# Designs tried in a protein design run: peptides against a protein of PDB entry 9IZ0. Part 27

Target 1, 345 residues: chain A of PDB entry 9IZ0
Amino acid sequence: ITCLGSNGHTYKQLVKGGNDDLRQDAVMEQVFEQVNGFLRSYRKTSQRNLSMRTYKVIPLALKTGVIEWVQDTIPLGEYLDSAHKVYHPKEWSLSTCRKLIAEKQMEDLETRLKVYDLVCRHYRPVFRHFFLESYADPVQWFTTQTNYARSTAVASVLGHVLGLGDRHGQNILIDKTSGEVIHIDLGIAFEQGKKLPVPECVPFRLTRDVVDGMGITGVEGVFRRCMEFTLETLRREEDSLLSVLEVLRYDPLFSWLISPLRRMKKQKMQLENFNQPESGNITTDASRDPKIQRNNVSGESEAERAILKVRQKLSSTLSVEASVGELIRIAQDPSYLALMFCGWS

## One batch from the design tools (peptide; aimed at target 1 F341)

Design b2_p14_5_s4 (made by RFdiffusion4, then SolubleMPNN; from b2_p14_5, 9 letters changed)
Fold by OpenDDE base, seed 2:
Structure b2_p14_5_s4 (fold): chain B 345 residues (1-345), chain A 14 residues (1-14)
Amino acid sequence: as target 1 above (345 residues)
Amino acid sequence: VEEERKELAEFVYK
């Protein structure tokens, strides 16, 4: 849909229908707006303009809503698929790499590590080329690469703290003007990614291509420091953040658990990626919801457990530097990445 | 060039 704004500008809007509850996306965007308030209030984060990029979500019904169309963006996965074909035309296709990882999904860790290493040697990072292609001016190139590292750091800390899942390359947009990341499809939060058929075991997405986009310093520069400043701010605002999450505890429309339908949809997409080439079109099959009577008592106990887990992640028992160092280590650890879904790395 | 490097360094290291 295209809407005319009161300012005389035309805005594209995405109408989403089907099985995806846009209320969860809208709630997570509201949490990000509150966190952006905290980031603006502290000198160390405000001086760097640190923010989680947000988009407007208007839920209209249980399965229907309007999403802001984020202009001048590309999905990270779409860029990477194209760039790997250009810069490494003699390497393996992404479909070949996914197939090899998938064929070994039921094998032991040692076998999965050997396959992951083999795939990594035949599919090298290319995301640094996004900045080199898009920005002819050296100042613009460096500014946008810095904005990418900053926005990725904020998203990584928030993604860990809020337990955001399903962070595949199609759910991360790159802004072509600023270099900033925009996270979409927020329907897997509070560590519910661990309940997927292939569990998500990393705190956030820090794959080789995500690191390659940070330039020559990789994680050891703007990214690490911006993670530290973001985590320092969230630790100071722990009570404020927990108070925002407590409001959601009593929202009867907010789901602290992954819906069985969303779990089944992700399971089908995981199975279809074994058998079909290239068409990542999320077909919204309108299958009838079975009226699962959610026992209200189970929802409240899951909300409490989720809030307790957020509090634990904000604990000051370790320094900010030690906590960030461990998160960066785990997010890049091959022993975790080799266990992920074949479409992750 | 040197002023742009200083502004760039201030932008990164602020």
Scores: peptide ipSAE 0.011, ipTM 0.377, DockQ to the pose 0.013
OpenDDE base, seeds 1, 3, 4, 5: peptide ipSAE 0.010, 0.007, 0.000, 0.000; ipTM 0.389, 0.374, 0.363, 0.296; seed 3 fails the geometry check

Design b2_p14_6 (made by RFdiffusion4)
Pose (drawn by RFdiffusion4):
Structure b2_p14_6 (pose): chain A 304 residues (1-257, 299-345), chain P 14 residues (1-14)
Amino acid sequence: ITCLGSNGHTYKQLVKGGNDDLRQDAVMEQVFEQVNGFLRSYRKTSQRNLSMRTYKVIPLALKTGVIEWVQDTIPLGEYLDSAHKVYHPKEWSLSTCRKLIAEKQMEDLETRLKVYDLVCRHYRPVFRHFFLESYADPVQWFTTQTNYARSTAVASVLGHVLGLGDRHGQNILIDKTSGEVIHIDLGIAFEQGKKLPVPECVPFRLTRDVVDGMGITGVEGVFRRCMEFTLETLRREEDSLLSVLEVLRYDPLFSWLGESEAERAILKVRQKLSSTLSVEASVGELIRIAQDPSYLALMFCGWS
Amino acid sequence: EEFFEELLEKREES
């Protein structure tokens, strides 16, 4: 539902009747805003202008809340389906991949990796072409690319820290003229998903297409630097963060999918921010564990 | 449980 504005600007409101965890999304957005404040009160984490982008959430009811449909965007999942066909029509479709992996579900590890390797060899990455031929001449394109890299890196590090759940393309919106990414529908949090009926391996969203969209350079450069600066900044302001997560713990609103998984979850948050390992080594291990095909094969259908 | 099942179904349909 799109309404005009007194200043003359239209605002789009996405109202959902489905039982999306909009209250959890709201509290998560509050945490994200406070993180933006942390990144704002520091030298390195603000020269890059890095921020975990937040979309305003106004949940009138958990089942029937209303959120801000962000200014003109194309969701990642709804995108690069058309781009896949237009850019690579000869290669296999998502139908062949999907249920072919469906045949993979009951198979062993080697079979799962083999079939995944085959399908991934068939379907070359295509998202790299969105930032080309869409935005503008090169300066704006590069600004948009670095904005995406930064925003996705910060969002990914924060989601790994807070154990964010679903990370399909249907839950990622790419801005367009700016490039900052907006994660949507973050209902599953504090390590909720891996432990699904169907298990996962990857801690944060990192497919081949996503790393192809970061540029010619994969996730080694601006992405890793932004991630590591985010990790160090989050560690430096760790006390305030755990304070925020504690106040989330003591209220019966945040979903942590007496004693609760929330305690263990924040302990794992502390471990993830623990200074025992160097931050650079932590970012390296995170990139490896999110990029390796062995982990990616067991994730789920698609996710090429 | 139903919620997770529905989530998976949506993923499969995706």

Design b2_p14_6_s1 (made by RFdiffusion4, then SolubleMPNN; from b2_p14_6, 9 letters changed)
Fold by OpenDDE base, seed 4:
Structure b2_p14_6_s1 (fold): chain B 345 residues (1-345), chain A 14 residues (1-14)
Amino acid sequence: as target 1 above (345 residues)
Amino acid sequence: EERAKKLLEEKLKL
């Protein structure tokens, strides 16, 4: 829909109807706005204009709401699929890579590493071309690439600390004007991504294409330093951040657990991306409702565990540099990326 | 696709 604002400007908005609980997204956006307050208050982050890009979510009813349409954006995965076809037309298709990884999803780590390496050799990074194509002016190119590395660093630290899941290329928008990343579909948080059919094993998305967008310095430039400053800010504001999360513990509208329906929907989307319908009548008798033993883990015990896990991630036991170094290492480790649904791009 | 599978099978046998 398009709405006329009281300022006379027209705003595009996405009306989302269906089974998606927008309350989770709205709450996570509120947490990001609080964190943006901390980033503005701290000299090292404020001097770099570090922020998590946010978007407005207005829940209207149970599972219905309005989302701000972020203008001048593209999903990272949409750009990468298109750019890969242009720059590497002799390499494998995204569908071929996905199929090979999925066919081996139940195999051992060694087999999955061999598949991942093979896919990586036949699907090379292209995200550097986003900046080269979009910005003819060298100053604009450098500024937007810097903004990308900065925003990715903030999102990576926050994504790790809050345990954001489902960080695939369709849930990461790139602002074509600023180069900043915008994370969407925030309904998987507090490490609930580890409960997906393909568990998320990385702290944040730092795939080869995510790194290729950082330019020649990769992770060792603006990205690492901005991760360090962001983590240093969050460690200083630990009590403030935990107090914000404690308020959510008592919010009856907030869900600390991934709903079984959302898990099943993500499972189907993972399976349907593999089944282009060759026309074969498979009557799958859908009549076995697996009695999910509701382990009566009180929602309170899950909230407490989630908050404890946030506190543990903010621990000062390791230096900021050591903690960021380890996070960057794990996020790029082939042994983790080979286990992911799309770890190669 | 089939060529990618064959290449994978060859590399998994190594």
Scores: peptide ipSAE 0.061, ipTM 0.776, DockQ to the pose 0.031
OpenDDE base, seeds 1, 2, 3, 5: peptide ipSAE 0.012, 0.000, 0.025, 0.033; ipTM 0.453, 0.247, 0.703, 0.672

Design b2_p14_6_s2 (made by RFdiffusion4, then SolubleMPNN; from b2_p14_6, 8 letters changed)
Fold by OpenDDE base, seed 3:
Structure b2_p14_6_s2 (fold): chain B 345 residues (1-345), chain A 14 residues (1-14)
Amino acid sequence: as target 1 above (345 residues)
Amino acid sequence: EERFKKLVEKKLKL
């Protein structure tokens, strides 16, 4: 829809109707705004303008809401799919790569690693070209690449701490003006990505293309340092962050569990991607609402477990540098990446 | 939103 604002500006808005509860997205955006308060209060993060980019979500009903249409953005996946055809026209198609990974999904780790390595040799990263194409001015190029590395670092730490899942290339927007990342579709949080048909086993998305966008220094530049400052801020504000999450424990509208409908939808999409190339627009009219008797007792126990896991991720048992080093290692480890869904690589 | 902010502010002051 397009809405005319009281300021005379027209705003495009996405009306999401269907099986997804936008109340989860709206709650996660409120958590991000609180975290942005902590990042602004701490000198090391404030001096770098570190923030999680947010967008407006207005839930209207259980299955309907309005999402801000973020102007001047592109989905990371959409850019990568187009750029790969331009820069590497002799390499394998994305559909070929996904098919090979999918065909071997039930095989052992050794076989899946061999397939992942083979795919990596025939599908090279291209995301550095986003910055080279979009910014002819060297100062704009450097600024936007720096903003990308900073925003990706904040999103990576916060995504790990909150256990954000479903971080595929369509759920990550790139701002064409700033180079910043915007994470959308926040309905898989608190490690519920591990309950997907293909479990998510990495702490955040740090694929070869995500690293290629950081430029020549990769993860060892602005990215690592900004992860460290972000984690240091979150450790300092642990009690404040946990108090924000404890408010959600008592919200009867917040779900700490992946919905059965969302799990089934992801299961179908993961199974259909084994059998057909991406042909558009599945409007699945799933007109049968099983009355979800929310057993309140199960929700409170899962909220407590989620908050305990957040506390564990904020523990000072390891240094900030050691903790960030291990997260970066795991997120790039082929032994984990080869186990991911075929659309992850 | 405002009710959530007030609940968060109340929890952060406790």
Scores: peptide ipSAE 0.021, ipTM 0.565, DockQ to the pose 0.018
OpenDDE base, seeds 1, 2, 4, 5: peptide ipSAE 0.000, 0.006, 0.020, 0.000; ipTM 0.275, 0.445, 0.541, 0.380

Design b2_p14_6_s3 (made by RFdiffusion4, then SolubleMPNN; from b2_p14_6, 8 letters changed)
Fold by OpenDDE base, seed 3:
Structure b2_p14_6_s3 (fold): chain B 345 residues (1-345), chain A 14 residues (1-14)
Amino acid sequence: as target 1 above (345 residues)
Amino acid sequence: EERAKELLLRKLEE
């Protein structure tokens, strides 16, 4: 929809109706605004303007609401599919790669690694071209690539700490003006992505194309340093962050569990993505609202476990550098990437 | 052009 604001400006908005719990997205955006407060208060992060890009979510009812349309953005996956056809027209199609990975999904890790390696050899990274083609001016190119690496670093730390899952290329927008990443569809948090039919195995998305966008230094430049500063800030503000999460424990509208409907929708999407291109607005007209007896007791126990996991991830037992180093290693490990639906791009 | 951008990146990341 397009709305006329009281300021006379027109705003494009996305109305979501159906099975998507926008309350969870709205709560995660509120958590990100609090974290952005911590990042602004700490010298090492404020000097770099480190922030999680947020968008407005207005929940209207259970499973309905209005989302801000983020202008001047493109989904990462949309860009990568188009760019790969341009820069590597003789390589395998995304559909061919997905099919080969899917056909071997039930095989052993060794077989899956061989297929992943094969796919990687026939589908090369292209995301560096986004910056090269979008920014003619070298200063703008450098600034936007730096902003990309910075925003990806913040999103990666937050994604790990808050256990954000389902961070596929359609859930990551690229701002064409700033180069920053915007994470959308935040309905899978606190490691609930591990309960999907294809579990989230990585702490955050750090695929070959995500790294290719960082330029010649890859993960060892701005990205690693900004992850370290972000994690250092979150460790310093651990009690503040945990206090924000404790408020959510008592929010009767927040679900610490993936809703059965959202699980079924994601399961269906995971199963259908084997056979169809992602472009379908699958309006699953599943009109049967099963009375979700929210067993409050199960939600409280999951909230407590989630908060404990956040605390464990913020532990100072390892240095910031060692912790970030291990996260980067795991996020790039072929043994995890080979288990993903699209770990090669 | 690309090579000039890469050289500029190296100098600005140092």
Scores: peptide ipSAE 0.006, ipTM 0.389, DockQ to the pose 0.015
OpenDDE base, seeds 1, 2, 4, 5: peptide ipSAE 0.000, 0.000, 0.000, 0.000; ipTM 0.321, 0.333, 0.340, 0.303

Design b2_p14_6_s4 (made by RFdiffusion4, then SolubleMPNN; from b2_p14_6, 8 letters changed)
Fold by OpenDDE base, seed 2:
Structure b2_p14_6_s4 (fold): chain B 345 residues (1-345), chain A 14 residues (1-14)
Amino acid sequence: as target 1 above (345 residues)
Amino acid sequence: EERAEERLKRLLEL
């Protein structure tokens, strides 16, 4: 849909219909807007314009809503697939890499690590080329790469704290103008990604290509420092953030648990991505919703557990530097990445 | 344009 704004500008909007409840996305975007308020209030974060990039979500019904079209963006996964074909045309295809990882999914950790290392040697990082291709001016190149590292740092801290899942390369957009990341499809939060058929075991996405986009310093520069400043701000605003999440505890429309239908859909998509050569039309069969009576008592106890887990992640028992150091270590650990659906890129 | 809308549909259907 195309809408004319009161400012005379034309805005493209996406109407989503299907099985996905946009209310969860809308709620998470509201939480990000509150966090952006905290980031603006502190000198260390405000001076760097640190923010979680947001988009407008208007839920209209259980299965229908309007999403803002984020102009001038590309999915990270789409860019990476195209760039790997250009810069490394003799390396393995993404489909070959996925197949080899899938064939070893039921094997021991040692076997999975050997296959992950083999895939990594035949599928090398390329994301630094996004900045080199898109920005001819050295000042613009440096600015956009800096904005990428900053926005990725904010998203990494906030994604860990809120337990955001399903952070595959399609659910991360790159703004071609600013270099900033935009996270989409927020329907897996509060560590519900651990309940997927392939459990998510990393705190955020920090794969080799995500790091390659940070330039020669990798994680050791703008990224680490911006994670530290973001975590420092969230620790100071712990009570404010928890108060925002407590409002969601009593929202009958918010789901603290992944729905069985969404879990099955993600399972089907994982299986289809293992079996298809390059042109997979994912036909979403509109299977009839079984009326699962949600026991209201289970929802409140899950909300309380989720809020307690957020509080634990904001604990000042370790320094900000030590906490960020451990998060960066775990997010890059091959023993976790080898278990993931696409941990090599 | 149509290819970008189909790509974003696939992205949001994922």
Scores: peptide ipSAE 0.000, ipTM 0.315, DockQ to the pose 0.060
OpenDDE base, seeds 1, 3, 4, 5: peptide ipSAE 0.000, 0.000, 0.000, 0.000; ipTM 0.319, 0.262, 0.339, 0.307; seed 1 fails the geometry check

Design b2_p14_7 (made by RFdiffusion4)
Pose (drawn by RFdiffusion4):
Structure b2_p14_7 (pose): chain A 304 residues (1-257, 299-345), chain P 14 residues (1-14)
Amino acid sequence: ITCLGSNGHTYKQLVKGGNDDLRQDAVMEQVFEQVNGFLRSYRKTSQRNLSMRTYKVIPLALKTGVIEWVQDTIPLGEYLDSAHKVYHPKEWSLSTCRKLIAEKQMEDLETRLKVYDLVCRHYRPVFRHFFLESYADPVQWFTTQTNYARSTAVASVLGHVLGLGDRHGQNILIDKTSGEVIHIDLGIAFEQGKKLPVPECVPFRLTRDVVDGMGITGVEGVFRRCMEFTLETLRREEDSLLSVLEVLRYDPLFSWLGESEAERAILKVRQKLSSTLSVEASVGELIRIAQDPSYLALMFCGWS
Amino acid sequence: EEEQLFEYELKKRE
């Protein structure tokens, strides 16, 4: 529902009748805003202007809340389905991949990796073409590309830290003229998903198409640097963060999918921010564990 | 049962 504005600008409101965890999304957005404040009160984490982008959430009811449909955007999942067909029509469709993996579900490890390798060899990455031929001449394109890389890196590091759940393209919105990514529908949190009926391996959203969209350079450069600066900044302001997560713990609002998984979850948060391992080594291991095909094959259908 | 579970998760994620 789109309304005008007194200043003359229209605002789009996305109202949902489905039982999306909009309250959990709201508290998560509050944490994200406070993280933006942390990144604001520091030299390195603000020269890059890095921020985990937040979309305003106004949940009147958990089942029937209303959120801000962000200014003109095309969700990642709804995108690069048309781009896949237009750019690579010869290659296989999502239908062949989907249920072919569906045949993979009951198979062993080697079979799963083999079929995944085959399908991934068939379906070359295509998201790299969104930032081309869409925004503007090169300066704006590059600014948008670095904005996407920064925002996605910060969002991924924060999601891994807080154990964010679903990370399909249907839950990612790319801005357009700016390029900052907005994660949507973050109902599953604090390591909720991996432990699904169907298990997962990847800690944060990183497909082949996503790394192809970061530019010619994969996730080694601006992405890694932004991730590692985010990790160090989050560690330096760790006490305030765990204080925020603690106040989340003691309230019965945040979903942690007497004693609760929230305790173990924040312990794992501390471990993820633990200074025992160098931050650079931590970012390196995170990139490896999110990029390796062996982990990617077991994730789920698609996710090429 | 495992197939039905898979179909259920598929529809749910869609």

Design b2_p14_7_s1 (made by RFdiffusion4, then SolubleMPNN; from b2_p14_7, 9 letters changed)
Fold by OpenDDE base, seed 3:
Structure b2_p14_7_s1 (fold): chain B 345 residues (1-345), chain A 14 residues (1-14)
Amino acid sequence: as target 1 above (345 residues)
Amino acid sequence: ERLELLKKVLEERE
């Protein structure tokens, strides 16, 4: 829909209807705005303009709402698929890589690691080219790459703390003007991604292409330092952040559980992304419903458990540097990336 | 601008 604003500007808006509960997305955006307040209050984060990029979500009903159309963006996965064909035309297709990983999904970790390594050798990172292509001026190139690393660092800490999981390349937008990341479809939070058919095993997405976009320093530059400053700020504001989450415990509109419809949609999307038809009849017999025991854990008990996990993630038992170091290590660990739907890019 | 960017990057390394 295109709306005319009272200011005379036309705004494109995405109307979602049918099966998407936008209340989860709207609540997560409100949490990010509070966190952005904390990041602005501390010198180390404020001087760097550290923020989670937000977008407006207006839920109208249980399954209907309006989402801001973020101008001048591209999905990370769309850019990477296009760029890989340009820069590495002799390497394997994304479909070939997905197929090989899917064929070994039920195998042991050693076999999955061998296939992951094989895929990685035939599908090289390209995301550095986004910055090299888009910004001819060296100052703009450096600024946008720095903004990307900063934005990714904030999103990575928040993604870990709030349990957003890996996030697939279609749920991460890149702003073509600033280089910043924008996370969309926030309806899986508080580690509910671990309950997907392909579990999200990493604290946040830090794949080879996500790192390649940081340039020559990779994770050991702006990214690590900005993660440290973000985590330091969140630890200082632990009580404030937990108070915001406690309000959600009593919100009857917020679901601490993945809705059956959203689970089914994410299941179908994972299966459809595995089954992108190259014309081979892989009849995935959908009949093996893993009996994920419906422990009818009350929504209150899940909320309490989620808040306790957030508190645990904000613990000062380890230094900020040690905690960030461990998060970066886990997010890049081949033993986790080999288990993911698309851990190689 | 370039000096402020360099300062921000240096402050990120400290």
Scores: peptide ipSAE 0.007, ipTM 0.432, DockQ to the pose 0.012
OpenDDE base, seeds 1, 2, 4, 5: peptide ipSAE 0.015, 0.000, 0.000, 0.015; ipTM 0.422, 0.386, 0.204, 0.407; seeds 1, 5 fail the geometry check

Design b2_p14_7_s2 (made by RFdiffusion4, then SolubleMPNN; from b2_p14_7, 6 letters changed)
Fold by OpenDDE base, seed 1:
Structure b2_p14_7_s2 (fold): chain B 345 residues (1-345), chain A 14 residues (1-14)
Amino acid sequence: as target 1 above (345 residues)
Amino acid sequence: EKKKLLEEILKKRE
């Protein structure tokens, strides 16, 4: 919809109706606004204008809300699919790569690593071309690539600390003007991504294309340093961050658990992306309601566990550099990426 | 403080 603001400006807004609980998104955006306050207060992060890009979310009902239309953006996955067709027209299609990875989902790690390596050889990184094509001026190119690396670093630390899930290429927008990343669909947080049909095992998305966008220095340039400064800021503001999360513990609109409906929707979307319609009468025997023993782990005990995990991730047991180094290593580890739905791009 | 912040968060959603 397009709304006329009281200021006479027209705003495009996305009305999401259906199964998406925009209340989770709105809460996470409020957490990001608070974290952006901490990043502005600390010299090392403020001097670099480090922030998590936010968007306005107005929940109207349990399953309905209005999202700010982020102008001049493209989903990372949409750009990458288009760019691979242009720059590597002889390589495999994204659908072929997805199919091969899925056909091996139930196989051992060694087999999955071999298929992942094969896919990686036939689907090479292209995200550097986003910056090279979009910015003819060398200063604009360098600035936007730097902004990308900075925003990705902030989002990576926050994504790890808050346990953000479902970080696929359609849930990461690129701002075409600034080069900054905008994370959307924030309804999978506090490690609930580990409860998906394909469990998430990386701390954040740091695939080959995400790294290719950082330019020649990859992770060893602006990205690593900005992760370190962001983590240093969050460790300094640990009590403030935990106090914000403790307020959310008492928010009746916030769910610390992934809803069964969202889990089923994500499961269907994963399956439907594989089912080209072969006309076979698969009788959906919907009758196996697995008696998931609702261990009525009180929503309070899940909130307490989530907050405890956030505290553990902010622990000063390791240096900032050692902690960031380990996070970068794990996020790029083929043994984890080969287990992901789309770990190659 | 925490209660006031919760009330502000809740008011932004009404």
Scores: peptide ipSAE 0.018, ipTM 0.408, DockQ to the pose 0.018
OpenDDE base, seeds 2, 3, 4, 5: peptide ipSAE 0.013, 0.014, 0.000, 0.014; ipTM 0.467, 0.411, 0.229, 0.471

Design b2_p14_7_s3 (made by RFdiffusion4, then SolubleMPNN; from b2_p14_7, 9 letters changed)
Fold by OpenDDE base, seed 1:
Structure b2_p14_7_s3 (fold): chain B 345 residues (1-345), chain A 14 residues (1-14)
Amino acid sequence: as target 1 above (345 residues)
Amino acid sequence: DLLELLEKIEKLRE
């Protein structure tokens, strides 16, 4: 929809309906705005203009709402698919890579690592070209690449701390003007991504293309330092952050658990991307409602466990540098990336 | 090195 604002400007808005819990997105955006307050208050982060890019979410009902249209953006996955066809026209298609990874999804780690390595050799990173193509001026190029590395660092720390899941290339937008990342579809948080059909095993998305966008320094320099400053800020503001999350414990509309509907939707989307419709009458006997014994773990006990995990991730047991170093290592580990739906790009 | 230069440029934007 397009709305005319009281200021006479027209705003494009996305109306989402159906089974998407926009309340989760709205709450996570509120948490990000509070974190942006902490980042603005701390010298090391404020000097670098570190922020999580936010967008306006207005939940109208439990399953419907209005989302701000983020202008001048592209999904990371859309850019990468397009750019890969241009820069590597002799390499494998994204569909071929996806197929090979899925065909081996039930195999052992050694087999999955071999397939992942093979896919990586036939699908090389291209995200550096986003900055090279879009910004002919060296100052603009350097600015936007720096903004990308900074925003990715903030999103990586915050995504880890809050246990943000479903971080595939369609849920990460790139701002074509600033180079900043914008995370969308925030309804998988507090490590509920581990409950997906393909469990998320990485703390945040740091695939080869995500690193390629950082330029020749990769994860070193701007990205690592901005992760360190962000984590230092979040550790300093631990009590403030936990207090914000405690308010959500009492929000009856906030789900600390992935909804069965969202889990099923993600299952279907994963399966439909593999099933080209060969016309076979697979009567999906949808009748096996697995009686998942809802152990009535009270929503309160799940909230308490989620908050405890946030506190544990903010622990000062390791230095900021050691913690960031370990996060970067795990996020790039082939043993985890090979287990993902799309860990190669 | 390039990293120190980038860190200096980052500080010059401060």
Scores: peptide ipSAE 0.012, ipTM 0.420, DockQ to the pose 0.013
OpenDDE base, seeds 2, 3, 4, 5: peptide ipSAE 0.000, 0.006, 0.010, 0.006; ipTM 0.275, 0.365, 0.423, 0.381

